Peptides against a protein of PDB entry 1EMU. Designs and how they scored, part 9

Target 1, 132 residues: chain A of PDB entry 1EMU
Amino acid sequence: PPYLKWAESLHSLLDDQDGISLFRTFLKQEGCADLLDFWFACTGFRKLEPCDSNEEKRLKLARAIYRKYILDNNGIVSRQTKPATKSFIKGCIMKQLIDPAMFDQAQTEIQATMEENTYPSFLKSDIYLEYT

## One batch from the design tools (peptide; aimed at target 1 F40 G44 K47 I65)

Design b1_p12_6_s3 (made by RFdiffusion4, then SolubleMPNN; from b1_p12_6, 5 letters changed)
Fold by OpenDDE base, seed 1:
Parts: sequence; C-alpha cells; structure tokens
Structure b1_p12_6_s3 (fold): chain B 132 residues (1-132), chain A 12 residues (1-12)
Amino acid sequence: as target 1 above (132 residues)
Amino acid sequence: SSIEEEVLESLL
C-alpha cells in the first residue's frame, strides 16, 4: 500500500496527495508547516518559465517567497537555510535577476532538514501510525 | 500541482 512507500523515501511521500495531507497536518501540529510550504513554493516557482507576459508575476512571487520565508529571521525556513544561500537570494531580488532556479539551493537545504528531522518524526507519529 | 498553485497563490 502507498503508506509503506511513504516510509521508504520522502520523495514517495511528497508524490502522494494523501501523504502530503497527512505530513502537512503533522508539520502544522509541530509548528513547522512552512518547511513544506516553502518546498512546494520553490517547486512551483521553478516551473514558471520566464517570458514577457509573466515577468511581473514572477518578480512578485520571488519577492513574496523571499519576504515570507527568507527575510524573517524568526522563521523556521530562515533558521534552516545557510547565510550564503539567503544572501544569494537577496542578491537576486535586489538585482531583479529572477532565474527559475534561484531558490534551488534553499529548497535543497530545507529538504535536508525535513529528511533529517521532521520526516523521520512523522513516521513515528500517531498520525502516520494510526493511518497504517 | 494543486498544492504548488495553492501555496503560490496564497503569496499574492
């Protein structure tokens, strides 16, 4: 069943709508849903290929992602991303160089955080175990 | 995906 695949890899969990729902519920209870939301924001942003018609929208989104998750020093995403990574993103925003991959390193670091902490904890949680 | 769009739209 799918829930067994979720225990095999974070990737399998994040590819399943039911898995995402349960994991997000768990993260919300732990006060760290921003980790997952940021991860999906990065993925969604990367899929928006630059063109003349979406430049303004992409810039707005990049700024919003930056302000909500990177700039907030009290946020969990900010605390779990390296200073050099945050500085790079800030630079992109300031120079208005909005490459689809500008959040890739930050996404990688947040993914590592989930892999090392919240994902294993989820597999031990009542939410997951009761689902099985 | 739906969740990606939901997250992005929530930022605008």
Scores: peptide ipSAE 0.672, ipTM 0.950, DockQ to the pose 0.863
OpenDDE base, seeds 2, 3, 4, 5: peptide ipSAE 0.670, 0.662, 0.668, 0.661; ipTM 0.950, 0.949, 0.950, 0.949

Design b1_p12_6_s4 (made by RFdiffusion4, then SolubleMPNN; from b1_p12_6, 6 letters changed)
Fold by OpenDDE base, seed 1:
Structure b1_p12_6_s4 (fold): chain B 132 residues (1-132), chain A 12 residues (1-12)
Amino acid sequence: as target 1 above (132 residues)
Amino acid sequence: SSIEEEILNSLL
C-alpha cells in the first residue's frame, strides 16, 4: 500500500496527495509547516518559465517567497538555510535577476532538514501510525 | 500541481 512507500522515501511521500495531507497536518502540529510550504513554493516557482507575459508575476512571487520565508529571521525556513544561500537569493531580488532556479539551493537545504528531522518524526507519529 | 498553485496563489 502507498503508506509503506511513504516510509521508503520522502520523495514517495511528497508524490502522494494523501501523504502530503497527513505530513502537512503533522508539520502544522509541530509548528513547522513552512518547511513543506516553502518546498512546494520553490517547485511551483521553478515551473514558471520566464516569458514576457509573466515577468511581473514571477518577480512578485519571488519577492513574496523571499519576504515570507527567507527575510524573516525568526522563521524556521530562515533558520534552516545557510547565510550564503539567503544572500544569493537577496542578491537575485535586488538585481531583479529572477532565474527559475534561484531557490534551488534553499529548497535543497530545506529538503535536507525535513529528511533529517521532521520526516523521520512523522513516521513515528500517531498520525502516520494510526493511518497504517 | 494543485498544492503548488494553492501555495503560490496564497503569496499574491
Scores: peptide ipSAE 0.712, ipTM 0.959, DockQ to the pose 0.863
OpenDDE base, seeds 2, 3, 4, 5: peptide ipSAE 0.712, 0.706, 0.711, 0.710; ipTM 0.959, 0.958, 0.958, 0.959

Design b1_p12_7 (made by RFdiffusion4)
Pose (drawn by RFdiffusion4):
Structure b1_p12_7 (pose): chain A 132 residues (1-132), chain P 12 residues (1-12)
Amino acid sequence: as target 1 above (132 residues)
Amino acid sequence: SSYEEEVIDNLL
């Protein structure tokens, strides 16, 4: 059963669209869906190849991710990401040196944040328990 | 994935 696999690893949960949908509903109700959206945004950004034809799209995307999740140090993702990590990201944006992996460290920190609090809470939530 | 595409589209 897919719902049982979701309890075994966050990666199993995020590899199933039903799991993602349920988990995002939970996060939305807890006021922190940005954690999951950011996690997927980093993955989406990284898969774009660093070729000339993608240069403009990638710069706009890197800026968009930075502006929404990294810029104001008040949003949940910004609050859960380390200062040095955000400093590096800002540097990449300003220098326009955007490597595909530039958000990897921030993604890892956000992933640990979900594994540490919201992911376990989700597995004990009414939404999950009802679904199962 | 489809959700990744949706997140990227929402950001642009």

Design b1_p12_7_s1 (made by RFdiffusion4, then SolubleMPNN; from b1_p12_7, 6 letters changed)
Fold by OpenDDE base, seed 2:
Structure b1_p12_7_s1 (fold): chain B 132 residues (1-132), chain A 12 residues (1-12)
Amino acid sequence: as target 1 above (132 residues)
Amino acid sequence: SSIEKEILESLL
């Protein structure tokens, strides 16, 4: 069953709508939902191909991601990303150099945080165990 | 994906 695949890899969990729903609920209870939301924001942003028609929208989205997750010093994403990574993103925003990959390093760091902490905890949670 | 779109739309 799918829930067994979720325990084999975070990737399998995040490829399943039911898995995402349960994991997000767990993260909200832990006050760490922004980790997952930021991860998906980065993925969605990277999928947007640069063109004249969406340039302004991409800039607005990049700024919004930056303001919500990176600039907030009290936020879990900000605390789990390296200063150099945050500085790079700030630089991209200030220079208006909005490459699709501009959040890749931050996404990698947040993914590592989930792999090392919240994902293992989820597999031990009542939410997951009661689902199985 | 649907969740990606939801998250991005919530930012605008």
Scores: peptide ipSAE 0.738, ipTM 0.967, DockQ to the pose 0.889
OpenDDE base, seeds 1, 3, 4, 5: peptide ipSAE 0.729, 0.725, 0.730, 0.727; ipTM 0.967, 0.966, 0.967, 0.966

Design b1_p12_7_s2 (made by RFdiffusion4, then SolubleMPNN; from b1_p12_7, 6 letters changed)
Fold by OpenDDE base, seed 2:
Structure b1_p12_7_s2 (fold): chain B 132 residues (1-132), chain A 12 residues (1-12)
Amino acid sequence: as target 1 above (132 residues)
Amino acid sequence: SSIEQEILESLL
């Protein structure tokens, strides 16, 4: 069953709508839902191909991601990303150099945080165990 | 994906 695949890899969990729903619920209870939301925001942003028609929208999105997750010093994403990574993103925003990959390093760092902490905890949670 | 779009739209 799918829930067994979720325990094999975070990737399998995040490829399943039911898995995402349960994991997000767990993260919200832990005050860490922004980790997952930021991860999806980065993936979605990277998929937007730069063109004349969406340039302004991409800039607005990049700024919004930066303001919500990176600039907030009290946020879990900000606390789990390296200063150099945050500085790079700030630089991209200030220079208006909005490359599709500009959040890749931050996404990698947040993914590592989930892999090492919240994902293992989820597999031990009542939410997951009661689902199985 | 649907979730990705929902998250992005929520930021605007």
Scores: peptide ipSAE 0.727, ipTM 0.963, DockQ to the pose 0.834
OpenDDE base, seeds 1, 3, 4, 5: peptide ipSAE 0.719, 0.711, 0.717, 0.716; ipTM 0.963, 0.961, 0.962, 0.963

Design b1_p12_7_s3 (made by RFdiffusion4, then SolubleMPNN; from b1_p12_7, 6 letters changed)
Fold by OpenDDE base, seed 2:
Structure b1_p12_7_s3 (fold): chain B 132 residues (1-132), chain A 12 residues (1-12)
Amino acid sequence: as target 1 above (132 residues)
Amino acid sequence: SAIEEEILESLL
């Protein structure tokens, strides 16, 4: 069943709508749903190929991601990303150099945080265990 | 994906 695949890898969990729903609910209870939201924001942003028609939209989105997750010093995403990574993103925003991959390093760092902490905790949670 | 679009739209 799908729930067994979720325990094999975070990737399998995030590829399943039910898995995402349960994991996000768990993260909300732990006060760290922003980790997952940021991860998906980065993935979605990277899929937006630069063109004349979406340049302004991409800039607005990049700024929004930066302001919500990176600039907030009290936020969990900010606390779990390295200063050099945050500085790089800030630089891209200030220079208006909006490469599709500009959040890749930050996404990698947040993914590592989930892999090492919240994902294992989820597999031990009442939410997951009751689902199985 | 749908979740990605929802998250991005929530930021606008």
Scores: peptide ipSAE 0.749, ipTM 0.968, DockQ to the pose 0.839
OpenDDE base, seeds 1, 3, 4, 5: peptide ipSAE 0.746, 0.744, 0.748, 0.745; ipTM 0.968, 0.968, 0.968, 0.968

Design b1_p12_7_s4 (made by RFdiffusion4, then SolubleMPNN; from b1_p12_7, 6 letters changed)
Fold by OpenDDE base, seed 2:
Structure b1_p12_7_s4 (fold): chain B 132 residues (1-132), chain A 12 residues (1-12)
Amino acid sequence: as target 1 above (132 residues)
Amino acid sequence: SEIEEEILESLL
């Protein structure tokens, strides 16, 4: 069953709508849902192919991601990303150099945070265990 | 994916 695959890899969990729903609920209770939301924001942003028709939208979206997750010094994403990574993103925003991969390093760091802490904790949570 | 679109739309 799918829930067994969720325990085998974070990738399997994040590729399943039911898995995402349960994991997000767990993260909200832990006060760190922004980790997952930021991860998906980065993935979604990277999928947007740059072109003349969406340039302004991509810039606006990049700014929004930056302001919500990176600029907020009290936020969990900001606390779990390296200063150099945040500085790079700020530089991209200020220079309006909006490459699809501009959030890749930050996403990697947040993914590592989830792999090391929240994902293992989820697999031990009542939410997951009661579902199985 | 659906969740990606939902999150991105919420930012705009």
Scores: peptide ipSAE 0.738, ipTM 0.966, DockQ to the pose 0.842
OpenDDE base, seeds 1, 3, 4, 5: peptide ipSAE 0.735, 0.729, 0.736, 0.733; ipTM 0.966, 0.965, 0.966, 0.966

Design b1_p12_8 (made by RFdiffusion4)
Pose (drawn by RFdiffusion4):
Structure b1_p12_8 (pose): chain A 132 residues (1-132), chain P 12 residues (1-12)
Amino acid sequence: as target 1 above (132 residues)
Amino acid sequence: SPYEEEVLENLL
């Protein structure tokens, strides 16, 4: 059963659209869906190839991710990401040197944040328990 | 992932 696999690893949960949908509903109710959106945004950004034809799209996307999740140090993703990590990201944006992996460290920190609090809470939530 | 595509589209 897919719902049982979700309890075995966050990666199993995020590899199933039903799992994602349920988890995001939980996060939305807890006021922190940005954690998951950011996690997927980093993955999406990284998969774009660093060729000339993608340069403009990638710069705009890197800026968008930075503006929404990294810029104001008050949003939940910004609060859960380290200062040095955000400093590096800002540098990449300003220098326009955007490697595909530039958000990797921030993604890892957000991933650990979900594994540490919201993911376990989700597995003990009414939403999950009802679904199962 | 459809959700990933949707997140990217929302950002642009």

Design b1_p12_8_s1 (made by RFdiffusion4, then SolubleMPNN; from b1_p12_8 with P2S L8I N10E)
Fold by OpenDDE base, seed 5:
Structure b1_p12_8_s1 (fold): chain B 132 residues (1-132), chain A 12 residues (1-12)
Amino acid sequence: as target 1 above (132 residues)
Amino acid sequence: SSYEEEVIEELL
């Protein structure tokens, strides 16, 4: 069953809507839901190819991601991303150089945070175990 | 994914 695959990799968990739902519920209880939301925001942003019809949307979305997760020094995403990574993103926003890959490093760092901490904890949680 | 789309829409 899918829940067994979730225990094998974070990737498998994030590819399953039920897995996402359960994991997010757990993260909310831990005060870490922004990690998951940011990760998906980065994925969604990267999928938007640069073109005349997308430029306004892409800039708006990039600014929203930056302001919500990176600029907030009290946020968990900001705390779990390196200063150089945040500075790079800020630079992109200020210069309006909105490359599809501009959040890649930040996403990688947040994914590592989940892999090292919240994902293992989720697999030990009542939420996951009761689902199995 | 559905959740990916949800996150994006909330940010826009």
Scores: peptide ipSAE 0.774, ipTM 0.968, DockQ to the pose 0.934
OpenDDE base, seeds 1, 2, 3, 4: peptide ipSAE 0.773, 0.773, 0.770, 0.773; ipTM 0.968, 0.968, 0.968, 0.968

Design b1_p12_8_s2 (made by RFdiffusion4, then SolubleMPNN; from b1_p12_8, 4 letters changed)
Fold by OpenDDE base, seed 5:
Structure b1_p12_8_s2 (fold): chain B 132 residues (1-132), chain A 12 residues (1-12)
Amino acid sequence: as target 1 above (132 residues)
Amino acid sequence: SPYVEEIMESLL
């Protein structure tokens, strides 16, 4: 069953709608759902290839992601990303150099945070264990 | 991914 795959890798969990739902519920209880939301925001953003017709949309999205997750010093995403990574993103926003990969390093760092902390805890949680 | 789409829409 899918829930067994979820225990094998975070990637398997995030590739399953039910897995995402349960994991997000757990993260909300832990006060860190923004980790997951940011991760998916980065994924979605990277999928938007730049062109003349979507440049304004991409800039708007990049600004939104930056302001919501990176600029918020009280946010868990900001606390779990390196200063150099945040500075790079800020620079991209200010210069309006909106490369599809501009959030990649931040996404990697947040993924590592989940892998090391919240994902293992999820697998030991009542939410997951009761589902199995 | 439906969740990706949901998150992206919430940002606009």
Scores: peptide ipSAE 0.746, ipTM 0.967, DockQ to the pose 0.792
OpenDDE base, seeds 1, 2, 3, 4: peptide ipSAE 0.745, 0.744, 0.744, 0.742; ipTM 0.967, 0.967, 0.967, 0.966

Design b1_p12_8_s3 (made by RFdiffusion4, then SolubleMPNN; from b1_p12_8, 4 letters changed)
Fold by OpenDDE base, seed 5:
Structure b1_p12_8_s3 (fold): chain B 132 residues (1-132), chain A 12 residues (1-12)
Amino acid sequence: as target 1 above (132 residues)
Amino acid sequence: MEYEEEVIESLL
């Protein structure tokens, strides 16, 4: 069943809407749901290929991601990303150089945080175990 | 993905 695949890799968990729902519920209880939301925001952003028709949308989205997750120094995403990574993103926003990959390093760092901490904890949580 | 779209829409 899918829940067994969720235990094999974070990727499998994040590819399953039911898995996402349970994992996010767990993260909310831990006060770190923003990790997951940011991860998906980065993925969604990267999928938007630069073109004249979506340039304004991409800029707005990049700014929104920056303001919500990076600029908030007290947020979990900001605390789990390196200063140099955040500075790079800020630079992109200020210069309006909105490359599809501009959040890749931050996403990698947040993914590592989940892999090393919240994902293993989720697999030991009542939420996951009671689902199985 | 459904949730990905939900997150993006919540930001715009």
Scores: peptide ipSAE 0.776, ipTM 0.961, DockQ to the pose 0.936
OpenDDE base, seeds 1, 2, 3, 4: peptide ipSAE 0.772, 0.772, 0.772, 0.774; ipTM 0.961, 0.960, 0.961, 0.961

Design b1_p12_8_s4 (made by RFdiffusion4, then SolubleMPNN; from b1_p12_8, 4 letters changed)
Fold by OpenDDE base, seed 5:
Structure b1_p12_8_s4 (fold): chain B 132 residues (1-132), chain A 12 residues (1-12)
Amino acid sequence: as target 1 above (132 residues)
Amino acid sequence: SSFEEEVIEELL
């Protein structure tokens, strides 16, 4: 069943709507749902390829991601991303150089945070165990 | 994904 695959990799968990739902519920209880939200925001942003029709949308979205997760020094995403990574993103925003990959490093760092901490904890959680 | 779309829409 899918829940067994979730225990094999975070990728498997994040590729399953039920898995995402349960994991996010767990993260909310842990006060770190922003990790997952940011991760998906980055994925969604990267899928928006630059073109005249979506450039304004892409800039708006990039600014929103930056302001919500990166600029907030008290946020968990900000705390779990490296200063150089945040500075790079800020630079992109200020210069309006909105490359599809501009959040890739930040997403990688947040994914590593989840892999190392929240994902393993989720697999030990009542939420996951009761589902199995 | 559905959740991905939801997150994006909330940010816009």
Scores: peptide ipSAE 0.673, ipTM 0.959, DockQ to the pose 0.938
OpenDDE base, seeds 1, 2, 3, 4: peptide ipSAE 0.667, 0.663, 0.664, 0.663; ipTM 0.959, 0.958, 0.958, 0.958

## One batch from the design tools (peptide; aimed at target 1 D37 G44 K68)

Design b2_p13_1 (made by RFdiffusion4)
Pose (drawn by RFdiffusion4):
Structure b2_p13_1 (pose): chain A 132 residues (1-132), chain P 13 residues (1-13)
Amino acid sequence: as target 1 above (132 residues)
Amino acid sequence: NPYEEEVISELLE
């Protein structure tokens, strides 16, 4: 059963669209869906190849992710990401040196944040328990 | 991944 696999690892949960939808609903109700959206945004950004044809799209995307999740140090993703990590990201944006992996460290920190609090809470939530 | 594509599309809007 897919719902049982979701309890075995966060990666199993995020590899199933039903799992993602349920988990995002839970996060939305807890006021922190940005954690999951950012996690997927980093993955999406990284998979874009660093070729000339993608240069403009990638810069606009890197800026968008930075502006929404990294810029104001008040949003949940910004609050859960380290200062040095955000500093590096800002540098990449300003220098326009955006490597595909530039958000990796921030993604790892957000991933650990979900594994540490919201993911376990989701597995004990009414939404999950009802679904199962 | 449709959710990933949706998140990227919203960020580029």

Design b2_p13_1_s1 (made by RFdiffusion4, then SolubleMPNN; from b2_p13_1, 5 letters changed)
Fold by OpenDDE base, seed 3:
Structure b2_p13_1_s1 (fold): chain B 132 residues (1-132), chain A 13 residues (1-13)
Amino acid sequence: as target 1 above (132 residues)
Amino acid sequence: SPYVEEIIEELLS
């Protein structure tokens, strides 16, 4: 069943709607749902092809991601991303150089945080265990 | 994914 695959890799969990739902519920209880939301925001942003029709949307989205997750020094995403990574993103925003990969490093760092901390904890949580 | 779209729409709202 899918829940067994979720325990094999974070990727499998994040590729399953039911898995995402349960994991997000867990993260909300832990006060760190922003980790997951940011990760998916980065994925969505990267998939937006740079073109005339997407220009305004991409700029707006990049700014929104930056303001919500990076600029907020009290946020968990900000606390779990390196200063150099945040500075790079800030630079992209200020210069309006919004390359599809501009959040890649931050996404990688947040993914590592989840894999090392919240993901293992989720697999030990009542939410996951009761689902199995 | 559906969740990606949800997050993006929230950010763009």
Scores: peptide ipSAE 0.720, ipTM 0.962, DockQ to the pose 0.791
OpenDDE base, seeds 1, 2, 4, 5: peptide ipSAE 0.718, 0.718, 0.718, 0.717; ipTM 0.962, 0.962, 0.962, 0.962

Design b2_p13_1_s2 (made by RFdiffusion4, then SolubleMPNN; from b2_p13_1 with N1D E4V S9K)
Fold by OpenDDE base, seed 5:
Formats: structure tokens, C-alpha cells, sequence
Structure b2_p13_1_s2 (fold): chain B 132 residues (1-132), chain A 13 residues (1-13)
């Protein structure tokens, strides 16, 4: 069953809509749903092709991700990303160099945070265990 | 991914 695959890898959990729903509910209770939202925002951003028709949308989205998650020093995403990573992203925004990979390092760092902390905790949570 | 679309939609509002 899918819930067993969720315990085998975070990737399996994030590939399942039911898994995402349960995990996000757990993260909201822990006050850290922004970790997951940021991760998916980065994934969506990276998939947008850098072309003339997408330029305005990509720039707007990049700025929105930056302002909501990186610029907010009190946010969990900002606290769990390295200063050099945030500085790089800021530089990209200021220079309007909106490369599809500009959030990759930040996404990696947030993924590591989930892998090491919230994901293991989720697997021990009442939400997950009662679902199984 | 439906959740990706949801997150992006909110960011672009």
C-alpha cells in the first residue's frame, strides 16, 4: 500500500496526493508548512521554460518566492537556508537573472531539513500511524 | 502536480 512506500522515501510521500495532504496537515500543526510549500514552489518554478511567453510569469513568480520565503527573516524557510544561498537568490532577483535553477540550492537545503527532521517526525506522528 | 499548481496560484495572486 502507498503508506508503506511513504515510509521508504520522502520522494514517495511527495509523489502521492494523499501523502502530501497528510504531511502538510502535520507540518501545519508543527508551524512549518512553509517548508513544503516552498519546496513545491521551487519545483514548479524550475519547470517553467525560460522563453518570451513565460518571461513575465517567471519573473513575477521568482519575486513572489523570494519575498515570501527568503526575504522574511522570521520565516522557517529563511532560518533553514544558508546565508550564502539567500544572498545568491537576492543577487539573481536584483540583477533580474532568472535562471530556472536559481532556487535549486535553497530547495536542496529545505529538502534536507525535511529529510532530517519533519519527515521522520511525521512517520512517528498520530496522523500517519492512525492512517496506517 | 495539482499541489504545485495550487502553491503557484497562491503566489501569483
Amino acid sequence: as target 1 above (132 residues)
Amino acid sequence: DPYVEEVIKELLE
Scores: peptide ipSAE 0.717, ipTM 0.961, DockQ to the pose 0.941
OpenDDE base, seeds 1, 2, 3, 4: peptide ipSAE 0.713, 0.715, 0.715, 0.714; ipTM 0.960, 0.960, 0.960, 0.960

Design b2_p13_1_s3 (made by RFdiffusion4, then SolubleMPNN; from b2_p13_1, 4 letters changed)
Fold by OpenDDE base, seed 3:
Structure b2_p13_1_s3 (fold): chain B 132 residues (1-132), chain A 13 residues (1-13)
Amino acid sequence: as target 1 above (132 residues)
Amino acid sequence: NPYVEEIIEELLS
């Protein structure tokens, strides 16, 4: 069943809508749902191919991601991303150089945070274990 | 991905 695949890799968990739902519920209880939301925001942003029709949307989205997750010093995403990474993103925003890959490093760092902490904890959680 | 779309929509709202 899918829940067994979720335990094999974070990627498998994040590719499953049911897995996402359970994992997010767990993260909310831990006060760190922003980790997952940011990760998916980055994925969504990267999928928006630069073109005339997407220009405004991409800029708006990049700014929104930056303001919500990077600029907020009290946020868990900000606390779990390196200063140099945040500085780079800020630079992109300020210069309006909105490359599809501009959040890649931050996404990688947040993914590592989940891999090392929240994901393993989720697999030990009542939410996951009761689902199995 | 429906969840991606949900997050994006929220951010753009």
Scores: peptide ipSAE 0.712, ipTM 0.963, DockQ to the pose 0.938
OpenDDE base, seeds 1, 2, 4, 5: peptide ipSAE 0.708, 0.710, 0.710, 0.709; ipTM 0.962, 0.962, 0.963, 0.962

Design b2_p13_1_s4 (made by RFdiffusion4, then SolubleMPNN; from b2_p13_1, 6 letters changed)
Fold by OpenDDE base, seed 3:
Structure b2_p13_1_s4 (fold): chain B 132 residues (1-132), chain A 13 residues (1-13)
Amino acid sequence: as target 1 above (132 residues)
Amino acid sequence: DPYVQEVIEKLLS
């Protein structure tokens, strides 16, 4: 069953709608759902093709991601991303250089945070274990 | 991805 694959890799968990739902519920209880939301925001942003029809949407989305997760010093995403990474993103926003890969490093750092901490904890949680 | 879309739409709202 899929829940066994979730225990094999974070990727498998994040590629499953049921897995996402359970994991997010767990993260909310831990006060760190923003880690997951940011990760998916980055994925969604990267998938938007740079073109005339998407220009406004891409800029707006980039700004929203920046303001919600990077600029907020009290946020868990901000605390789990390196200053140089946040500075780079800020630079892109200020210069309006909105490359599809501009959040890649931040996404990588947040993914590492999840893999090292919240993902293992999730697999030990009542939420996951009761589901299995 | 439905969840991706949900997150994006929320950010754009």
Scores: peptide ipSAE 0.732, ipTM 0.965, DockQ to the pose 0.938
OpenDDE base, seeds 1, 2, 4, 5: peptide ipSAE 0.730, 0.728, 0.729, 0.731; ipTM 0.965, 0.964, 0.964, 0.965

Design b2_p13_2 (made by RFdiffusion4)
Pose (drawn by RFdiffusion4):
Structure b2_p13_2 (pose): chain A 132 residues (1-132), chain P 13 residues (1-13)
Amino acid sequence: as target 1 above (132 residues)
Amino acid sequence: SSYEEEVLEELLS
C-alpha cells in the first residue's frame, strides 16, 4: 500500500502525487506549505540545463525562488536556512552565476527541517490517519 | 514532475 511506504521515508512520500497532495494539505493547515513548494522548486530549477537558450529563463527562475523564499528573512524557508547558505545564494543571484546546483544546500536544510518536524507530525496527523 | 512544473509556472507568473 502506498500510504505505508510513505511512512518509511520522506522520499517515498514525495515520490507519490497522492502523498504529496495530502502532505501539502497538512502543511498548508500548519501554515508552512512553503517548505514543500521550495523543495520542489529547487529540484525543478536544477533539472534545467545551463545552455544559452535557457539562460534567461534560469536567471528569472533563480531570482523568483530567491525573492519568494530566501530574500525576506521572515518567511519560514528563510528562517529555516542558514545565514551562510543564504549568503552564497544571494551572491550567485547578484553575480548572475547561477549553477544548477546553487540551491542544493538550502534544499538539504529544508529537507532536514521537514524530516525533523512536519514529516513526523504528518504521519501522526488526523489527515494521514483518516486517509489510511 | 507535474507538481514541479506547477510550482515553476507559479513562480514565473

Design b2_p13_2_s1 (made by RFdiffusion4, then SolubleMPNN; from b2_p13_2 with V7I)
Fold by OpenDDE base, seed 2:
Structure b2_p13_2_s1 (fold): chain B 132 residues (1-132), chain A 13 residues (1-13)
Amino acid sequence: as target 1 above (132 residues)
Amino acid sequence: SSYEEEILEELLS
C-alpha cells in the first residue's frame, strides 16, 4: 500500500496527495507547516521557465516567497536556512535577477531539515500510525 | 502536484 512507500522515502510521501495531506496536518500541529509549503513553492517556481510573458509573474512570485519565508526572522524557514543563502536570495530580489534556480540552495537546506527531523517524527506520529 | 499549485496561487493572490 502507498503508506508503506511513504516510509521508504520522503520523495514517495511528497508524490502522494494523501501523504501530503497527512504530513501537512502533522506539521501544522508541530508549528512547522511552512517547511513543506516553502519546499513546494520552490519546486513550482523552478518549473516556470523564463520568457517575456512570464517575467512579471516570476518576479512577483519570487518576491512573495522571499517576503513570506525568508524575510521573517521568526519563521522556521528563516531559522533553518543559512545566512549566506538568505543573503543570496535577497540579492537576487533586489537586483531583479530571477533565475529559476535561485531558491535551490534554500530548498536543499529545508529538505535536509525535514529529512532529519520532521519526516522521521511523522512516521512515529499518531496521525501516520492511525492511517496504517 | 495539486498542492503545489495551491501554494503558488496563495502566494500570487
Scores: peptide ipSAE 0.773, ipTM 0.967, DockQ to the pose 0.928
OpenDDE base, seeds 1, 3, 4, 5: peptide ipSAE 0.772, 0.771, 0.770, 0.771; ipTM 0.967, 0.967, 0.967, 0.967

Design b2_p13_2_s2 (made by RFdiffusion4, then SolubleMPNN; from b2_p13_2 with Y3I V7I)
Fold by OpenDDE base, seed 4:
Structure b2_p13_2_s2 (fold): chain B 132 residues (1-132), chain A 13 residues (1-13)
Amino acid sequence: as target 1 above (132 residues)
Amino acid sequence: SSIEEEILEELLS
């Protein structure tokens, strides 16, 4: 069953809508749902092909991601991203250089955080174990 | 994905 695949890799978990739902619920209870939301925001942002017609939209979205997750020093994403990474993102925003990959390093760091901490904890959680 | 779209829409709202 899918839940066994979820225990084999974070990738498998994040490819499954049910898995995402349970994991997100767990993260909300832990006060760190922003880790997952940011991860998906980065993925979604990167998928947007740069063109003249969506430049404004992409800039707006980049600013929103930056403001919500990076600029918020009290947020879990900000605390789990390196200063140099956040500085780079800030620079992109300030210069309005909105490359599709501008959040890649931050996403990598947040993914590592999930891999090392929240994902293993989820697999030991009542939420996951009761589902199995 | 569904969750991506939801998150992006929320960010743009």
Scores: peptide ipSAE 0.739, ipTM 0.961, DockQ to the pose 0.941
OpenDDE base, seeds 1, 2, 3, 5: peptide ipSAE 0.738, 0.737, 0.733, 0.737; ipTM 0.960, 0.960, 0.960, 0.961

